Peptides against a protein of PDB entry 2YKT. Designs and how they scored, part 202

Target 1, 231 residues: chain A of PDB entry 2YKT
Amino acid sequence: SRSEEMHRLTENVYKTIMEQFNPSLRNFIAMGKNYEKALAGVTYAAKGYFDALVKMGELASESQGSKELGDVLFQMAEVHRQIQNQLEEMLKSFHNELLTQLEQKVELDSRYLSAALKKYQTEQRSKGDALDKCQAELKKLRKKSQGSKNPQKYSDKELQYIDAISNKQGELENYVSDGYKTALTEERRRFCFLVEKQCAVAKNSAAYHSKGKELLAQKLPLWQQACADPS

## One batch from the design tools (peptide; made by RFdiffusion4, then SolubleMPNN)

Design b2_p25_8_s4 (from b2_p25_8, 15 letters changed)
Fold by OpenDDE base, seed 5:
Structure b2_p25_8_s4 (fold): chain B 231 residues (1-231), chain A 25 residues (1-25)
Amino acid sequence: as target 1 above (231 residues)
Amino acid sequence: DELKKAQEKLAEAQKQLEEALKKLL
C-alpha cells in the first residue's frame, strides 16, 4: 500500500542517517584532527627553520659588507612569523568552530535519532493496529450478517465500522506522510550544518591566505632590491 | 563581503527549500 511504502521510506531515512551519515561524519572529524595535527607540525618545523634564518641574519649584521642583508633576513623571518600566527589562529577556529562542534553533535545524535525513530514506529504501529482491528471486526460482522435471517439487524453497525476504517486509514496516511517529511528535514538539517561550518572554516582560511599574500607582496620588492643593489 | 553574501544566500535557499519540502511532501 502507499502508506506501507512511505513507512519503509521513512525508516530508511533514519537508518541512513544513523548507519551511513553519522559514521561518515565521525570519520570526517577524525581526518580533520589528523589534518590539524599535521598543520601544527608544519608550524613547529617552520619555527625551527626561520629561527635558523635569524641566526644567519645575525651573522650578516656582524659582517662589514653585508649588514643590510642582515635586516632583510630578519624581515623574512618576521613575515613568516606573522603568517604562521595567522595560520595558528585559523587552526584554532578550525578546531573550535568545526571539529569540536561536529563531534559534540554526532555524539548526541545517535540517541536522539534512535528515540525519534522509535517514537515514530510506535505511533505508526498503534495506528496500524487500530485500523487492522476495525477491519477485522467489520469482516466478522459481515460473516454474521450473511448467515443471519435478518441482515438488516447489522446494517447500522456495519456503517459505523466503515466510517471508522475510513477515518483511521486517513489518519495513518497523514501520519506517515508527515513522518517522512520530518525525516527528510532531519537529514537535510545535518548536511546544512556541515556546509555552514565548512563555510566558516573557508572564511578563516581565506583570511590566512590573504594576510600571507599581503605581507609577502609588500616586502618582496624590498628584499629583491637589497640583493640586486648592494650598498 | 562576497563570502558573507554567499552565506546569506545559502541560508535563504535553505529556508526556501524547507518551505518547499513542507508543501511537496
Scores: peptide ipSAE 0.014, ipTM 0.361, DockQ to the pose 0.026; fails the geometry check
Fold by OpenDDE base, seed 2:
Structure b2_p25_8_s4 (fold): chain B 231 residues (1-231), chain A 25 residues (1-25)
Amino acid sequence: as target 1 above (231 residues)
Amino acid sequence: DELKKAQEKLAEAQKQLEEALKKLL
Protein backbone atom coordinates (compact mmCIF):
# COMPACT_ATOMS: atom_id res chain seq x y z
CA SER B 1 0.00 0.00 0.00
CA ARG B 2 0.97 3.66 -0.34
CA SER B 3 1.18 4.03 3.44
CA GLU B 4 3.40 0.96 3.80
CA GLU B 5 5.76 2.20 1.11
CA MET B 6 5.99 5.64 2.67
CA HIS B 7 6.54 4.04 6.08
CA ARG B 8 9.46 2.05 4.68
CA LEU B 9 10.92 5.21 3.14
CA THR B 10 10.63 7.02 6.48
CA GLU B 11 12.43 4.26 8.36
CA ASN B 12 15.12 4.16 5.68
CA VAL B 13 15.83 7.89 6.13
CA TYR B 14 16.39 7.45 9.88
CA LYS B 15 18.50 4.33 9.28
CA THR B 16 20.60 6.15 6.67
CA ILE B 17 21.34 8.97 9.13
CA MET B 18 22.25 6.59 11.95
CA GLU B 19 24.13 3.95 9.95
CA GLN B 20 25.71 6.03 7.16
CA PHE B 21 25.74 9.76 7.96
CA ASN B 22 26.82 9.65 11.63
CA PRO B 23 29.66 7.13 11.12
CA SER B 24 30.84 9.12 8.08
CA LEU B 25 30.72 12.32 10.14
CA ARG B 26 32.84 10.68 12.87
CA ASN B 27 35.34 9.72 10.20
CA PHE B 28 35.25 13.28 8.83
CA ILE B 29 36.06 14.64 12.30
CA ALA B 30 38.92 12.15 12.67
CA MET B 31 40.34 13.15 9.29
CA GLY B 32 39.99 16.80 10.32
CA LYS B 33 42.01 16.17 13.49
CA ASN B 34 44.69 14.43 11.44
CA TYR B 35 44.78 17.36 9.02
CA GLU B 36 45.08 19.83 11.90
CA LYS B 37 47.95 17.84 13.40
CA ALA B 38 49.76 17.73 10.07
CA LEU B 39 49.40 21.50 9.60
CA ALA B 40 50.74 22.10 13.11
CA GLY B 41 53.69 19.91 12.19
CA VAL B 42 54.26 21.88 8.98
CA THR B 43 54.23 25.14 10.92
CA TYR B 44 56.80 23.83 13.39
CA ALA B 45 59.07 22.56 10.62
CA ALA B 46 58.71 25.86 8.76
CA LYS B 47 60.01 27.72 11.81
CA GLY B 48 63.25 25.75 11.67
CA TYR B 49 63.64 26.47 7.97
CA PHE B 50 63.10 30.22 8.31
CA ASP B 51 65.29 30.43 11.42
CA ALA B 52 68.03 28.98 9.26
CA LEU B 53 67.19 31.59 6.60
CA VAL B 54 67.61 34.33 9.22
CA LYS B 55 71.05 32.92 9.98
CA MET B 56 71.95 33.27 6.31
CA GLY B 57 70.70 36.86 6.49
CA GLU B 58 72.99 37.53 9.46
CA LEU B 59 75.96 36.28 7.48
CA ALA B 60 75.03 38.51 4.54
CA SER B 61 74.71 41.51 6.87
CA GLU B 62 78.23 40.86 8.17
CA SER B 63 79.67 40.84 4.65
CA GLN B 64 80.96 43.97 2.93
CA GLY B 65 79.58 43.13 -0.49
CA SER B 66 76.18 41.59 0.35
CA LYS B 67 74.84 43.69 3.23
CA GLU B 68 71.63 44.71 1.46
CA LEU B 69 70.84 41.05 0.72
CA GLY B 70 70.80 40.47 4.47
CA ASP B 71 67.83 42.82 4.76
CA VAL B 72 66.08 40.99 1.92
CA LEU B 73 66.53 37.63 3.65
CA PHE B 74 65.21 39.09 6.93
CA GLN B 75 62.16 40.46 5.11
CA MET B 76 61.49 37.05 3.56
CA ALA B 77 61.58 35.44 7.00
CA GLU B 78 59.34 38.13 8.52
CA VAL B 79 56.72 37.86 5.77
CA HIS B 80 56.63 34.11 6.28
CA ARG B 81 56.19 34.62 10.03
CA GLN B 82 53.16 36.81 9.39
CA ILE B 83 51.69 34.20 7.03
CA GLN B 84 52.23 31.47 9.64
CA ASN B 85 50.54 33.59 12.32
CA GLN B 86 47.51 33.84 10.07
CA LEU B 87 47.59 30.07 9.56
CA GLU B 88 47.62 29.50 13.32
CA GLU B 89 44.60 31.73 13.71
CA MET B 90 42.82 29.75 11.02
CA LEU B 91 43.72 26.47 12.77
CA LYS B 92 42.31 27.69 16.08
CA SER B 93 39.08 28.56 14.34
CA PHE B 94 39.08 25.21 12.54
CA HIS B 95 39.40 23.42 15.86
CA ASN B 96 36.94 25.48 17.90
CA GLU B 97 34.26 26.25 15.33
CA LEU B 98 34.21 23.04 13.29
CA LEU B 99 35.78 20.00 14.96
CA THR B 100 34.68 20.59 18.56
CA GLN B 101 31.12 21.47 17.61
CA LEU B 102 30.72 18.53 15.24
CA GLU B 103 32.16 16.14 17.81
CA GLN B 104 29.73 17.33 20.49
CA LYS B 105 26.73 16.95 18.20
CA VAL B 106 27.51 13.56 16.69
CA GLU B 107 27.86 11.87 20.09
CA LEU B 108 24.43 13.06 21.23
CA ASP B 109 22.66 12.50 17.93
CA SER B 110 22.50 8.70 17.94
CA ARG B 111 20.35 8.60 21.07
CA TYR B 112 18.09 11.36 19.82
CA LEU B 113 17.47 9.69 16.46
CA SER B 114 16.87 6.29 18.01
CA ALA B 115 14.23 7.78 20.29
CA ALA B 116 12.62 9.71 17.42
CA LEU B 117 12.46 6.60 15.22
CA LYS B 118 11.06 4.49 18.06
CA LYS B 119 8.36 7.07 18.78
CA TYR B 120 7.37 7.17 15.12
CA GLN B 121 7.31 3.37 14.84
CA THR B 122 5.23 2.99 17.99
CA GLU B 123 2.60 5.46 16.86
CA GLN B 124 2.55 4.14 13.29
CA ARG B 125 2.03 0.59 14.57
CA SER B 126 -0.70 1.74 16.95
CA LYS B 127 -2.62 3.41 14.12
CA GLY B 128 -2.06 0.43 11.85
CA ASP B 129 -3.30 -2.02 14.47
CA ALA B 130 -6.40 0.07 15.08
CA LEU B 131 -7.13 0.08 11.36
CA ASP B 132 -6.60 -3.68 11.09
CA LYS B 133 -8.94 -4.25 14.01
CA CYS B 134 -11.71 -2.25 12.36
CA GLN B 135 -11.20 -4.11 9.09
CA ALA B 136 -11.37 -7.43 10.91
CA GLU B 137 -14.57 -6.43 12.70
CA LEU B 138 -16.17 -5.37 9.42
CA LYS B 139 -15.26 -8.73 7.90
CA LYS B 140 -16.85 -10.55 10.86
CA LEU B 141 -19.96 -8.42 10.60
CA ARG B 142 -20.33 -9.14 6.88
CA LYS B 143 -20.06 -12.87 7.55
CA LYS B 144 -22.79 -12.61 10.19
CA SER B 145 -24.97 -10.59 7.83
CA GLN B 146 -24.66 -13.15 5.04
CA GLY B 147 -25.74 -15.91 7.40
CA SER B 148 -28.62 -13.93 8.90
CA LYS B 149 -32.31 -14.04 7.97
CA ASN B 150 -32.40 -10.26 8.47
CA PRO B 151 -29.31 -8.70 6.82
CA GLN B 152 -30.79 -5.21 7.11
CA LYS B 153 -30.27 -5.38 10.87
CA TYR B 154 -26.50 -5.01 10.34
CA SER B 155 -26.54 -2.35 7.59
CA ASP B 156 -26.13 0.65 9.90
CA LYS B 157 -23.27 -0.97 11.78
CA GLU B 158 -21.58 -1.90 8.51
CA LEU B 159 -21.72 1.73 7.38
CA GLN B 160 -20.23 2.82 10.70
CA TYR B 161 -17.28 0.46 10.27
CA ILE B 162 -16.74 1.57 6.67
CA ASP B 163 -16.63 5.20 7.80
CA ALA B 164 -14.29 4.34 10.68
CA ILE B 165 -11.95 2.44 8.34
CA SER B 166 -11.90 5.34 5.88
CA ASN B 167 -11.09 7.83 8.64
CA LYS B 168 -8.40 5.65 10.23
CA GLN B 169 -6.81 4.99 6.85
CA GLY B 170 -6.69 8.72 6.14
CA GLU B 171 -5.19 9.40 9.57
CA LEU B 172 -2.54 6.73 9.06
CA GLU B 173 -1.62 8.07 5.62
CA ASN B 174 -1.36 11.62 6.97
CA TYR B 175 0.72 10.50 9.95
CA VAL B 176 3.16 8.55 7.78
CA SER B 177 3.37 11.42 5.30
CA ASP B 178 4.19 13.88 8.08
CA GLY B 179 6.68 11.39 9.49
CA TYR B 180 8.45 11.21 6.15
CA LYS B 181 8.64 15.01 5.88
CA THR B 182 10.00 15.18 9.43
CA ALA B 183 12.65 12.55 8.69
CA LEU B 184 13.78 14.39 5.54
CA THR B 185 13.94 17.63 7.53
CA GLU B 186 16.13 15.94 10.16
CA GLU B 187 18.48 14.72 7.43
CA ARG B 188 18.61 18.12 5.73
CA ARG B 189 19.28 19.89 9.04
CA ARG B 190 22.39 17.77 9.59
CA PHE B 191 23.77 18.44 6.11
CA CYS B 192 22.98 22.15 6.45
CA PHE B 193 24.86 22.28 9.75
CA LEU B 194 27.89 20.69 8.12
CA VAL B 195 27.71 23.12 5.17
CA GLU B 196 27.42 26.13 7.50
CA LYS B 197 30.42 25.05 9.58
CA GLN B 198 32.44 24.36 6.45
CA CYS B 199 31.54 27.84 5.17
CA ALA B 200 33.10 29.32 8.32
CA VAL B 201 36.25 27.29 7.64
CA ALA B 202 36.27 28.49 4.03
CA LYS B 203 36.04 32.14 5.13
CA ASN B 204 38.95 31.71 7.52
CA SER B 205 40.96 29.92 4.84
CA ALA B 206 40.23 32.72 2.38
CA ALA B 207 41.57 35.26 4.88
CA TYR B 208 44.76 33.23 5.28
CA HIS B 209 45.29 32.91 1.54
CA SER B 210 44.47 36.58 0.90
CA LYS B 211 46.95 37.80 3.51
CA GLY B 212 49.69 35.60 2.09
CA LYS B 213 48.97 36.70 -1.47
CA GLU B 214 48.98 40.38 -0.52
CA LEU B 215 52.23 40.24 1.43
CA LEU B 216 54.09 38.24 -1.20
CA ALA B 217 52.73 40.30 -4.10
CA GLN B 218 53.97 43.46 -2.39
CA LYS B 219 57.48 42.23 -1.59
CA LEU B 220 58.38 39.73 -4.31
CA PRO B 221 59.25 42.34 -6.99
CA LEU B 222 61.60 44.02 -4.53
CA TRP B 223 63.30 40.75 -3.64
CA GLN B 224 63.66 39.76 -7.30
CA GLN B 225 65.43 43.04 -8.08
CA ALA B 226 67.86 42.81 -5.14
CA CYS B 227 70.57 40.86 -7.01
CA ALA B 228 70.20 42.82 -10.24
CA ASP B 229 70.65 46.17 -8.50
CA PRO B 230 73.57 45.90 -6.08
CA SER B 231 73.96 48.78 -3.62
CA ASP A 1 47.07 17.34 23.77
CA GLU A 2 49.83 16.82 21.23
CA LEU A 3 48.45 19.57 19.03
CA LYS A 4 48.22 21.95 21.97
CA LYS A 5 51.81 21.23 22.92
CA ALA A 6 52.94 21.75 19.35
CA GLN A 7 51.07 25.05 19.18
CA GLU A 8 52.64 26.20 22.44
CA LYS A 9 56.11 25.33 21.18
CA LEU A 10 55.41 27.13 17.94
CA ALA A 11 54.16 30.23 19.74
CA GLU A 12 57.28 30.37 21.86
CA ALA A 13 59.51 29.86 18.86
CA GLN A 14 57.72 32.61 16.93
CA LYS A 15 58.18 34.98 19.84
CA GLN A 16 61.88 34.25 19.90
CA LEU A 17 62.14 34.78 16.16
CA GLU A 18 60.30 38.10 16.40
CA GLU A 19 62.67 39.29 19.09
CA ALA A 20 65.66 38.21 17.05
CA LEU A 21 64.34 39.97 13.95
CA LYS A 22 63.76 43.18 15.91
CA LYS A 23 67.40 43.16 16.91
CA LEU A 24 68.65 42.54 13.39
CA LEU A 25 66.36 44.85 11.46
Scores: peptide ipSAE 0.008, ipTM 0.228, DockQ to the pose 0.024
Fold by OpenDDE base, seed 4:
Structure b2_p25_8_s4 (fold): chain B 231 residues (1-231), chain A 25 residues (1-25)
Amino acid sequence: as target 1 above (231 residues)
Amino acid sequence: DELKKAQEKLAEAQKQLEEALKKLL
């Protein structure tokens, strides 16, 4: 029946969220944490490189003929430090605004969705059972009427069951329809939340990249000229 | 070598994260 099909669709939405979306989201969060760790590893490894660059700058500064190049090397290291600071800010946002919030939400969501689905199923079944009962009673009544010497005796009761069936069918259909809409809304809300959090991360990431670009754009021409100028 | 290894790990982690995001869609 139409109501049965809609019911199955409704259940499938909840099941999809619980069995597909949420596990995938947990995996996404885990991969995000791995990404953070990996990036921290790169940052740490890079520190050694730029520390060494500073050392080279010190050596240049001690040289009689390369002092100005020492300043350039120091500036390069300083720009790296500033870029690194921006990266750290971005990572904090990534952690706090995306991963932590998603983790908190997904942890609570399983219980919420399970309860919501159970509530829907219970009420749907209750309405369905009531409908089935009325239909069964009508069928019994009709059989009794066909075997009776006075079929008119059952006419009023038959009409009552027909009306009851019609009303209960309508109520069931409406309930299932509303349930489906609710389920779809729940699904959409979760995707929207993910999108919104990703937008926040993207904004912060853009700021990081912009700052780095600006710093390098400002200094790079100066650095490029350092060796062209005769000492 | 250390930096190279770290970069490789980052590249892998980024790929995995992107794939994980795609699986949500």
Scores: peptide ipSAE 0.328, ipTM 0.886, DockQ to the pose 0.940
Fold by OpenDDE base, seed 3:
Structure b2_p25_8_s4 (fold): chain B 231 residues (1-231), chain A 25 residues (1-25)
Amino acid sequence: as target 1 above (231 residues)
Amino acid sequence: DELKKAQEKLAEAQKQLEEALKKLL
C-alpha cells in the first residue's frame, strides 16, 4: 500500500543514518585525528630544522665577514615561529571545533536515533493495527448482513466502520508522511552540521595560510638582497 | 645583546610549541 511504501522509506532513512552515515562519520573523525597527528609531527620536525637554522645564524654572527647574514637567518627562524603559532591555532580549532564536537554528536546520536525510530515504529504499528481491526470488523459485519433476513439492521453500523476506516487511513498516511519528512530533516541536519564545522576549519586554515603568505612576502625581498652587499 | 634576547625568546617559544605538540600527538 501507499502507506506501507512510505513507511519503508522512512525506516530506510533512519537505517541509512545509523548504518551508513554514523559509521562513516566515525571513520571521518578517526582520519581527522590521524591527519592532526601528522600535522603535529610535521610541526615538530620543522622545529628541529629551524633550530638548526638558528645555530647557523649564531655561527654567522660570530664570523668576521658574515655578521649581517646572522640577522637574516634569525629573521627566517622567527617568521617560521610565527607561522607555527598560526598552525597551532588552526590545529586547536580543528581538534576542539571539529573533531571533539563531531565525536560527541555521533556518540549521542546512536541512542537518540534508536529511540526515535522505535517511537515512530510503535506509533505507526498502533495506527496500522487499529485500521486493520476496523477493516476486519467491517468485513465481519458485511458477512452477517448478507446472511440476515433484515440487512437494514446493520446499515448504520456499516457506515460507522466505513467512516472510521477512512479517518484512520488518512491519519496513518499523514503520520507516515510527517515521519518521512522528519527523518529527512534529521538526515539533513547531520550533513549541515558537518558542513558548518568544516567551514570553520576552512576559515582557520585560510587564516594560517594568509598569515604565512603575508609574513614571507614581507621579508623575502629583504632576505634576497642580503647576499648582494658583501661586507 | 639584542640578538641574544631574540634567540632566547625564540628558544622559549619553541619549547612552548614542543609542549603543545606533545598534547596533540
Scores: peptide ipSAE 0.000, ipTM 0.240, DockQ to the pose 0.033; fails the geometry check

## One batch from the design tools (peptide; made by RFdiffusion4, then SolubleMPNN)

Design b2_p26_3_s1 (from b2_p26_3, 15 letters changed)
Fold by OpenDDE base, seed 1:
Structure b2_p26_3_s1 (fold): chain B 231 residues (1-231), chain A 26 residues (1-26)
Amino acid sequence: as target 1 above (231 residues)
Amino acid sequence: SSMDEQIKREQEELEKSLEKVEQALA
């Protein structure tokens, strides 16, 4: 029946969220944590590299013929320090605005979805059972009427059961339809939440890349000329 | 070496992932 098909579709949405979306989201969070750790490692390694560059700048500053190149090397190290600071800010946002919030949500979601599905199933079954009962009573009444010498005695009661069945069928169809819309809304809400959190990360990432590009574009021409200018 | 084989496997997996992204963006 239409109601049975819609019921199956509704249950399938909840199952897809619980069995496909939530496990995939947990994996996404895990991959995000790995990415965060790797980027933190890059930041640490970069610090060592640019600290060593500062040391080269100190040696240039102490030289008789390369003093101006010392300032260039210091500027290079400082610009990269600023870029790395921006990366650290992006990583904090990545952790706090995306990973932590997704992790908190996914842990609570299993219980919520299980309860929501159970509530839907219980009410759907209750309405279905009530409909089946009315249909069974109508069938019994029709059997009695066919065996009776006075079938007109049961006509009013037959009409009452037909009306009750029609009303209960309509109520069941509406309930299952609303249940399906609710389930789809729950699924969409989860994807929207992911998209919104990823947008926040993307904005912070864009700021990081923009700042880095700006700083390097400003200084790179100066650094490129440093070896051509005789001290 | 066992490490070289691991690096090679990781590179192949990365390349497959990139191909999927490129196909999705096309």
Scores: peptide ipSAE 0.000, ipTM 0.283, DockQ to the pose 0.019
Fold by OpenDDE base, seed 3:
Structure b2_p26_3_s1 (fold): chain B 231 residues (1-231), chain A 26 residues (1-26)
Amino acid sequence: as target 1 above (231 residues)
Amino acid sequence: SSMDEQIKREQEELEKSLEKVEQALA
């Protein structure tokens, strides 16, 4: 029936969230943690590299012929330190605004969705059973009427059951229809939450890249001229 | 400079790639 098909669709939405979306989201979080760890590793490795660059700057500053290049090397290291600090800020946001919040949501969602699905199934079954009961009673009444010497005696009761069946059928169809819309809304809400959190991360990442670009663009012309005329 | 030309080319390629992504998401 139409109601049965829509019921199946509703259950499939909940099942898709529970069995496909949530596991995939857990995997996404795990991959995010791996990415965070790798970026933290880059930060640590970069520190060693730029500390070594500072050491080269110190040597230049002690040189009679390359003294001015010492300041250039120090500036290069400092700009990269500032860029790295911005990366660390981005990583904190990535952890706190995306990974932690998604992890919290996934944990809460398993219990919530199970309860929501069970509630829907219970009410759907209750309405279906009530409809089936009325249909069964009407069938019994019709059999009784066919065997009666006065079928007209049962006409009013037959009309009452027909009306009750019609009403219960309509209620069931409406309930299942609303249930399907609710399920789709729940699914959409989860995707929207992911998109919104990823947008926040993207904004923070853009800020990191912008700051790096600006700092380097400001200093690079100066550094490029440093070797032209040794003082 | 040769470096500036390289940076410019890379920027242009990036912009083309971003346009393709935007079109796919539209």
Scores: peptide ipSAE 0.000, ipTM 0.261, DockQ to the pose 0.016
Fold by OpenDDE base, seed 4:
Structure b2_p26_3_s1 (fold): chain B 231 residues (1-231), chain A 26 residues (1-26)
Amino acid sequence: as target 1 above (231 residues)
Amino acid sequence: SSMDEQIKREQEELEKSLEKVEQALA
């Protein structure tokens, strides 16, 4: 029936969230944590590299013929430090605004969805059982009427059951329809939340990249000329 | 190198996480 199909669809939405979305979200969070660690590792490794570059700058500054190149190398290291500071800010945002919030939500969601589905199923079954009962009673009444010498005495009661069945069918259909809309809204809300949080991360990432581009664009021409201008 | 070992460990952790999800989806 239409109501049975809609009921199946409703349950499938809840099951999809609980059995596919939430596990996938947990994996996404785990991948995010590992990505954060890797970026922190990059930060550390980069620090070592540019510290070594500073050492090369010191040696240049101690030379008689390359002193000005020492300043260039120091500037390169300083620009890196500034870029790295922006990366660290982005990572903090990534952790606090995305990972932590998603982790908190996914932990709470399992219980919430289970309760919501159970509530829906209980009420749906209650309405369905009431409908089935009326249908069964009508069938019994019709059999009794067919075997009677005076079937007309059952006509009013038959009409009452027909009306009751119609009303209960309508109520069930409406309830299941509303349940489906609710389930779809719950699903959409979760995806929207993910998108919104990822947008925040993207904004912070854009700021990091923009700052890096700006700093390098300002200094790179100066650095490129340093070797062309012998002192 | 120490960095290569770290990358390897992180990759193994990622693989384990994926396996858990695959099991949950089965």
Scores: peptide ipSAE 0.000, ipTM 0.288, DockQ to the pose 0.021
Fold by OpenDDE base, seed 2:
Structure b2_p26_3_s1 (fold): chain B 231 residues (1-231), chain A 26 residues (1-26)
Amino acid sequence: as target 1 above (231 residues)
Amino acid sequence: SSMDEQIKREQEELEKSLEKVEQALA
């Protein structure tokens, strides 16, 4: 029936969230943590590299013929420090605004969805059983009427069961329809939450890239000219 | 060196992953 089909669709939405979306989201979070760790590793390794560059700048500053190049090397290291600070801010946002929040949501969601599905199933079954009972009673009444010498005695009761069946059928269809809309809304809400959190991360990532581009664009012409200028 | 071979393998894996991303974005 139409109601049975829509019921199956509703259950499938909940099952898809619990069995496909949530496990995939957990994996996404795990991959995000790995990515964060790798970027933190880059930051650490870069510090060592640019600390060594500072040492080269110190040596240049101590020289008689390359003193101005010492300042250039120090500026290169300082620009790097500023870029890395911006990266660290981006990573904090990535951790706090995406990973932590998604982890909290997905952890709570399994229990919530299980309860929501169970509630829906229980109520759907209750309405279905009530409908089936009325249909069974009508069938019994009709059999009794056919065997009776006075069928008109049961006419009013037959009409009452027909009306009750119609009402219960409509109620079941409406309940299942609303259940399906609710399930789809729950699914959409989860995707929207992911998209919104990813947008926040993207904004912070854009800020990191913009800051790096700005700093390098400002200084690079100066650094490129440093060796061409007389000492 | 064994380290260079490892780096090369990691780079090849990265390139394959990037190709998948490019295909998904097309």
Scores: peptide ipSAE 0.000, ipTM 0.282, DockQ to the pose 0.017

Design b2_p26_3_s2 (from b2_p26_3, 14 letters changed)
Fold by OpenDDE base, seed 1:
Structure b2_p26_3_s2 (fold): chain B 231 residues (1-231), chain A 26 residues (1-26)
Amino acid sequence: as target 1 above (231 residues)
Amino acid sequence: SSMEKQIEKQREELEESLKKVEEKLK
């Protein structure tokens, strides 16, 4: 029946969230943590590199003929520090606004979804069983009426069961339909949450890239002329 | 140097993490 098909679809949505989406989200979070760790490693290595560059700048500043190049090397290191600060902010946001929040949500979601599905199944079954019972009783009544010498005795009861079946069928169909819409909404909400959190990360990433581009674009011409224009 | 040792440690940790990711992607 239409209601049975829609019921199966509803259960499949919940099943997909619990068995596919949530495990995939956990994996996504794990991969995010690995990515964060890798970026932290790169950040540390970069710091060492530019700290070494500062040492070269110090040597230049102490030289007899390359003093101005010391300032250039210091500026290069300072620009890196500024870019690094932006990266650290991005990483902080990545951790706090994406990973942590997703981890909290996915952990709570398993219990919630199980309860929601169980509630739906219980009520759906209750309505289905009530309908089946009325249908069975009507069938029994009709058999009795056909074998009776006074069929009119059962006419009022027959009408009552017909009305009850019609009402219960409508209620079941509406309930299952609403259940399906609810399940789809639950699924969409989870994807939307992921998208929204990823948007926050994207904004912070954009800020990092923009700041880096601005700083380098401003200073690079100066640095490129440093050897050609000794002071 | 102490700094070089620290960098090497970070490199090793990074490499291990990368291997784990690569294994999951296969």
Scores: peptide ipSAE 0.000, ipTM 0.261, DockQ to the pose 0.017
Fold by OpenDDE base, seed 2:
Structure b2_p26_3_s2 (fold): chain B 231 residues (1-231), chain A 26 residues (1-26)
Amino acid sequence: as target 1 above (231 residues)
Amino acid sequence: SSMEKQIEKQREELEESLKKVEEKLK
């Protein structure tokens, strides 16, 4: 029946969220944590590299003929430090605004969805059973009427069951339909939440990249001229 | 599920790769 089909669709939505979306989201969070860790590793490695560059700058500053190049090397290292600070800020946001929040949501969601599905199933079954009962009773009544010498005595009761069946069927269909819409809305809400959080990450990432570009663009011309313009 | 298995495999592979990187950073 139409109601049965829609019921299956509704259950499938909940099933998809619980068995596909939520596990995938957990994986996404895990991958995000790994990415964060890797970026922290990059930060550490970069620090070592630019600390070594500072050392080269110190040597230049102590030289007779390359003193001004020492300042250039120091500036290069400093710009990197500033870029790194921006990265750290981005990572902090990435952790706090995306990963943590998603993790909190996904943990709460498992219980919520299970309860929601069970509630839906219980009510759907209750309505279905009530409908089936009325149908069965009508069938029994009709059988009695056919065997009776006075079938007209059952006519009013038959009409009552017919009306009850019609009403209960309509109620069941409406309930399942609403259930399906609700389930789809729940699914959409979860995707929207992910998108919104990812947008925040994208914004912060853009800021990081912009700042880095600006800093380098500002200083690079000066650095490029340093060797050609001895002081 | 097949999907869960694939996800787990990917996680394991990534973790192994990260461990290698971490060792180089020591």
Scores: peptide ipSAE 0.006, ipTM 0.302, DockQ to the pose 0.022
Fold by OpenDDE base, seed 3:
Structure b2_p26_3_s2 (fold): chain B 231 residues (1-231), chain A 26 residues (1-26)
Amino acid sequence: as target 1 above (231 residues)
Amino acid sequence: SSMEKQIEKQREELEESLKKVEEKLK
């Protein structure tokens, strides 16, 4: 029946969220944590590299013929420090606004979806059973009427059961239809939440990249000229 | 440069991939 098919579709949406979306989201969070760890490793390694660059700048500043190059090396290290600060801010946002929130959401969602599906199934079954009962009673009544010498005695009751069946069928169809719309809305809400959180990460990443580009573009011409000037 | 050509090729490939994704989302 149409109602049975729509019921199956509704259950499949909930199952898809629970069995495919949520596990995939957990994996996404895990991959995000790995990415964060790798970026933290990069930042740590970069600090060591630019600290060593500062040391080279100190040596240049102590030399008789390369003193001005010391200032250039210090500026290079300082620009990196500023870029690094922006990266650290981006990483904090990535952790707090994306990973933590997704992790909290996916944990709460498993229980919620299970309860929502169970509620839907219980109510759907209740309505279906009530419909089946009315159909069975009508069938019994018709059998009694066919065996009776006065079939008109059952005519009013037959009409009442027909009306009840029609109403219950309509209620079941509406309930299942609404259930399907609700399930699709729940699925969409989860994808939208992911998209919105990823948009926040993208904005922060864009800010990091723009700041780095601006700082380097401002200083690079000065650094390139430093070796061309005689001491 | 060879590097610039490689970067441009990668950009073109990315744009084509994004276009395919956008078409599927419609």
Scores: peptide ipSAE 0.000, ipTM 0.271, DockQ to the pose 0.018
Fold by OpenDDE base, seed 5:
Structure b2_p26_3_s2 (fold): chain B 231 residues (1-231), chain A 26 residues (1-26)
Amino acid sequence: as target 1 above (231 residues)
Amino acid sequence: SSMEKQIEKQREELEESLKKVEEKLK
């Protein structure tokens, strides 16, 4: 029946979220944490490299013939520091605004979805059982009427059961239809939340890349010409 | 340069991938 098919579809949506989406989201969070850790490692390694560059700049500043190149090397290190600050802000946002929030959501979601599905199933079954009961009673009444010398005495009761069946069928269909819409909305909400969080990360990442590009574009021509000038 | 060619190749590959995604979203 239409109601049975829609019921199966509704259950499948909940199952897809619980068995496919949520596990995949947990994996996504885990991969995100690994990525964050790797980026933190890059940050630390980069600091060591540019600290060593500063040391080279100090030596240049102490030289008689390369003093101005010391300033260039210091500028290179300073630009790196500014770029690094933007990266740190991006990483902080990545952790706090995406990973932590997704982790909190996915932990709560399993219990929520289980309860929501159970509630839906219980009510759907209750309505289905009530419908089946009315159908069974009508069948019994019709059998009794066929064996009676006065079938007309059962006509009013037959009409009452027909009306009850029609009403209960409609109620069941409406309930299952609403349940399906609700399930689809729940699924969409979860994807939408993920997209929104990724948009925030993308904005922060764009800011990081833009700042780096701007700083390097400004300074690189100066640095490239530094060795052409006499001391 | 070799690096510029590599960057351009990666850009082209990305654009093709984005086009495929957009087609799936239609």
Scores: peptide ipSAE 0.000, ipTM 0.271, DockQ to the pose 0.018

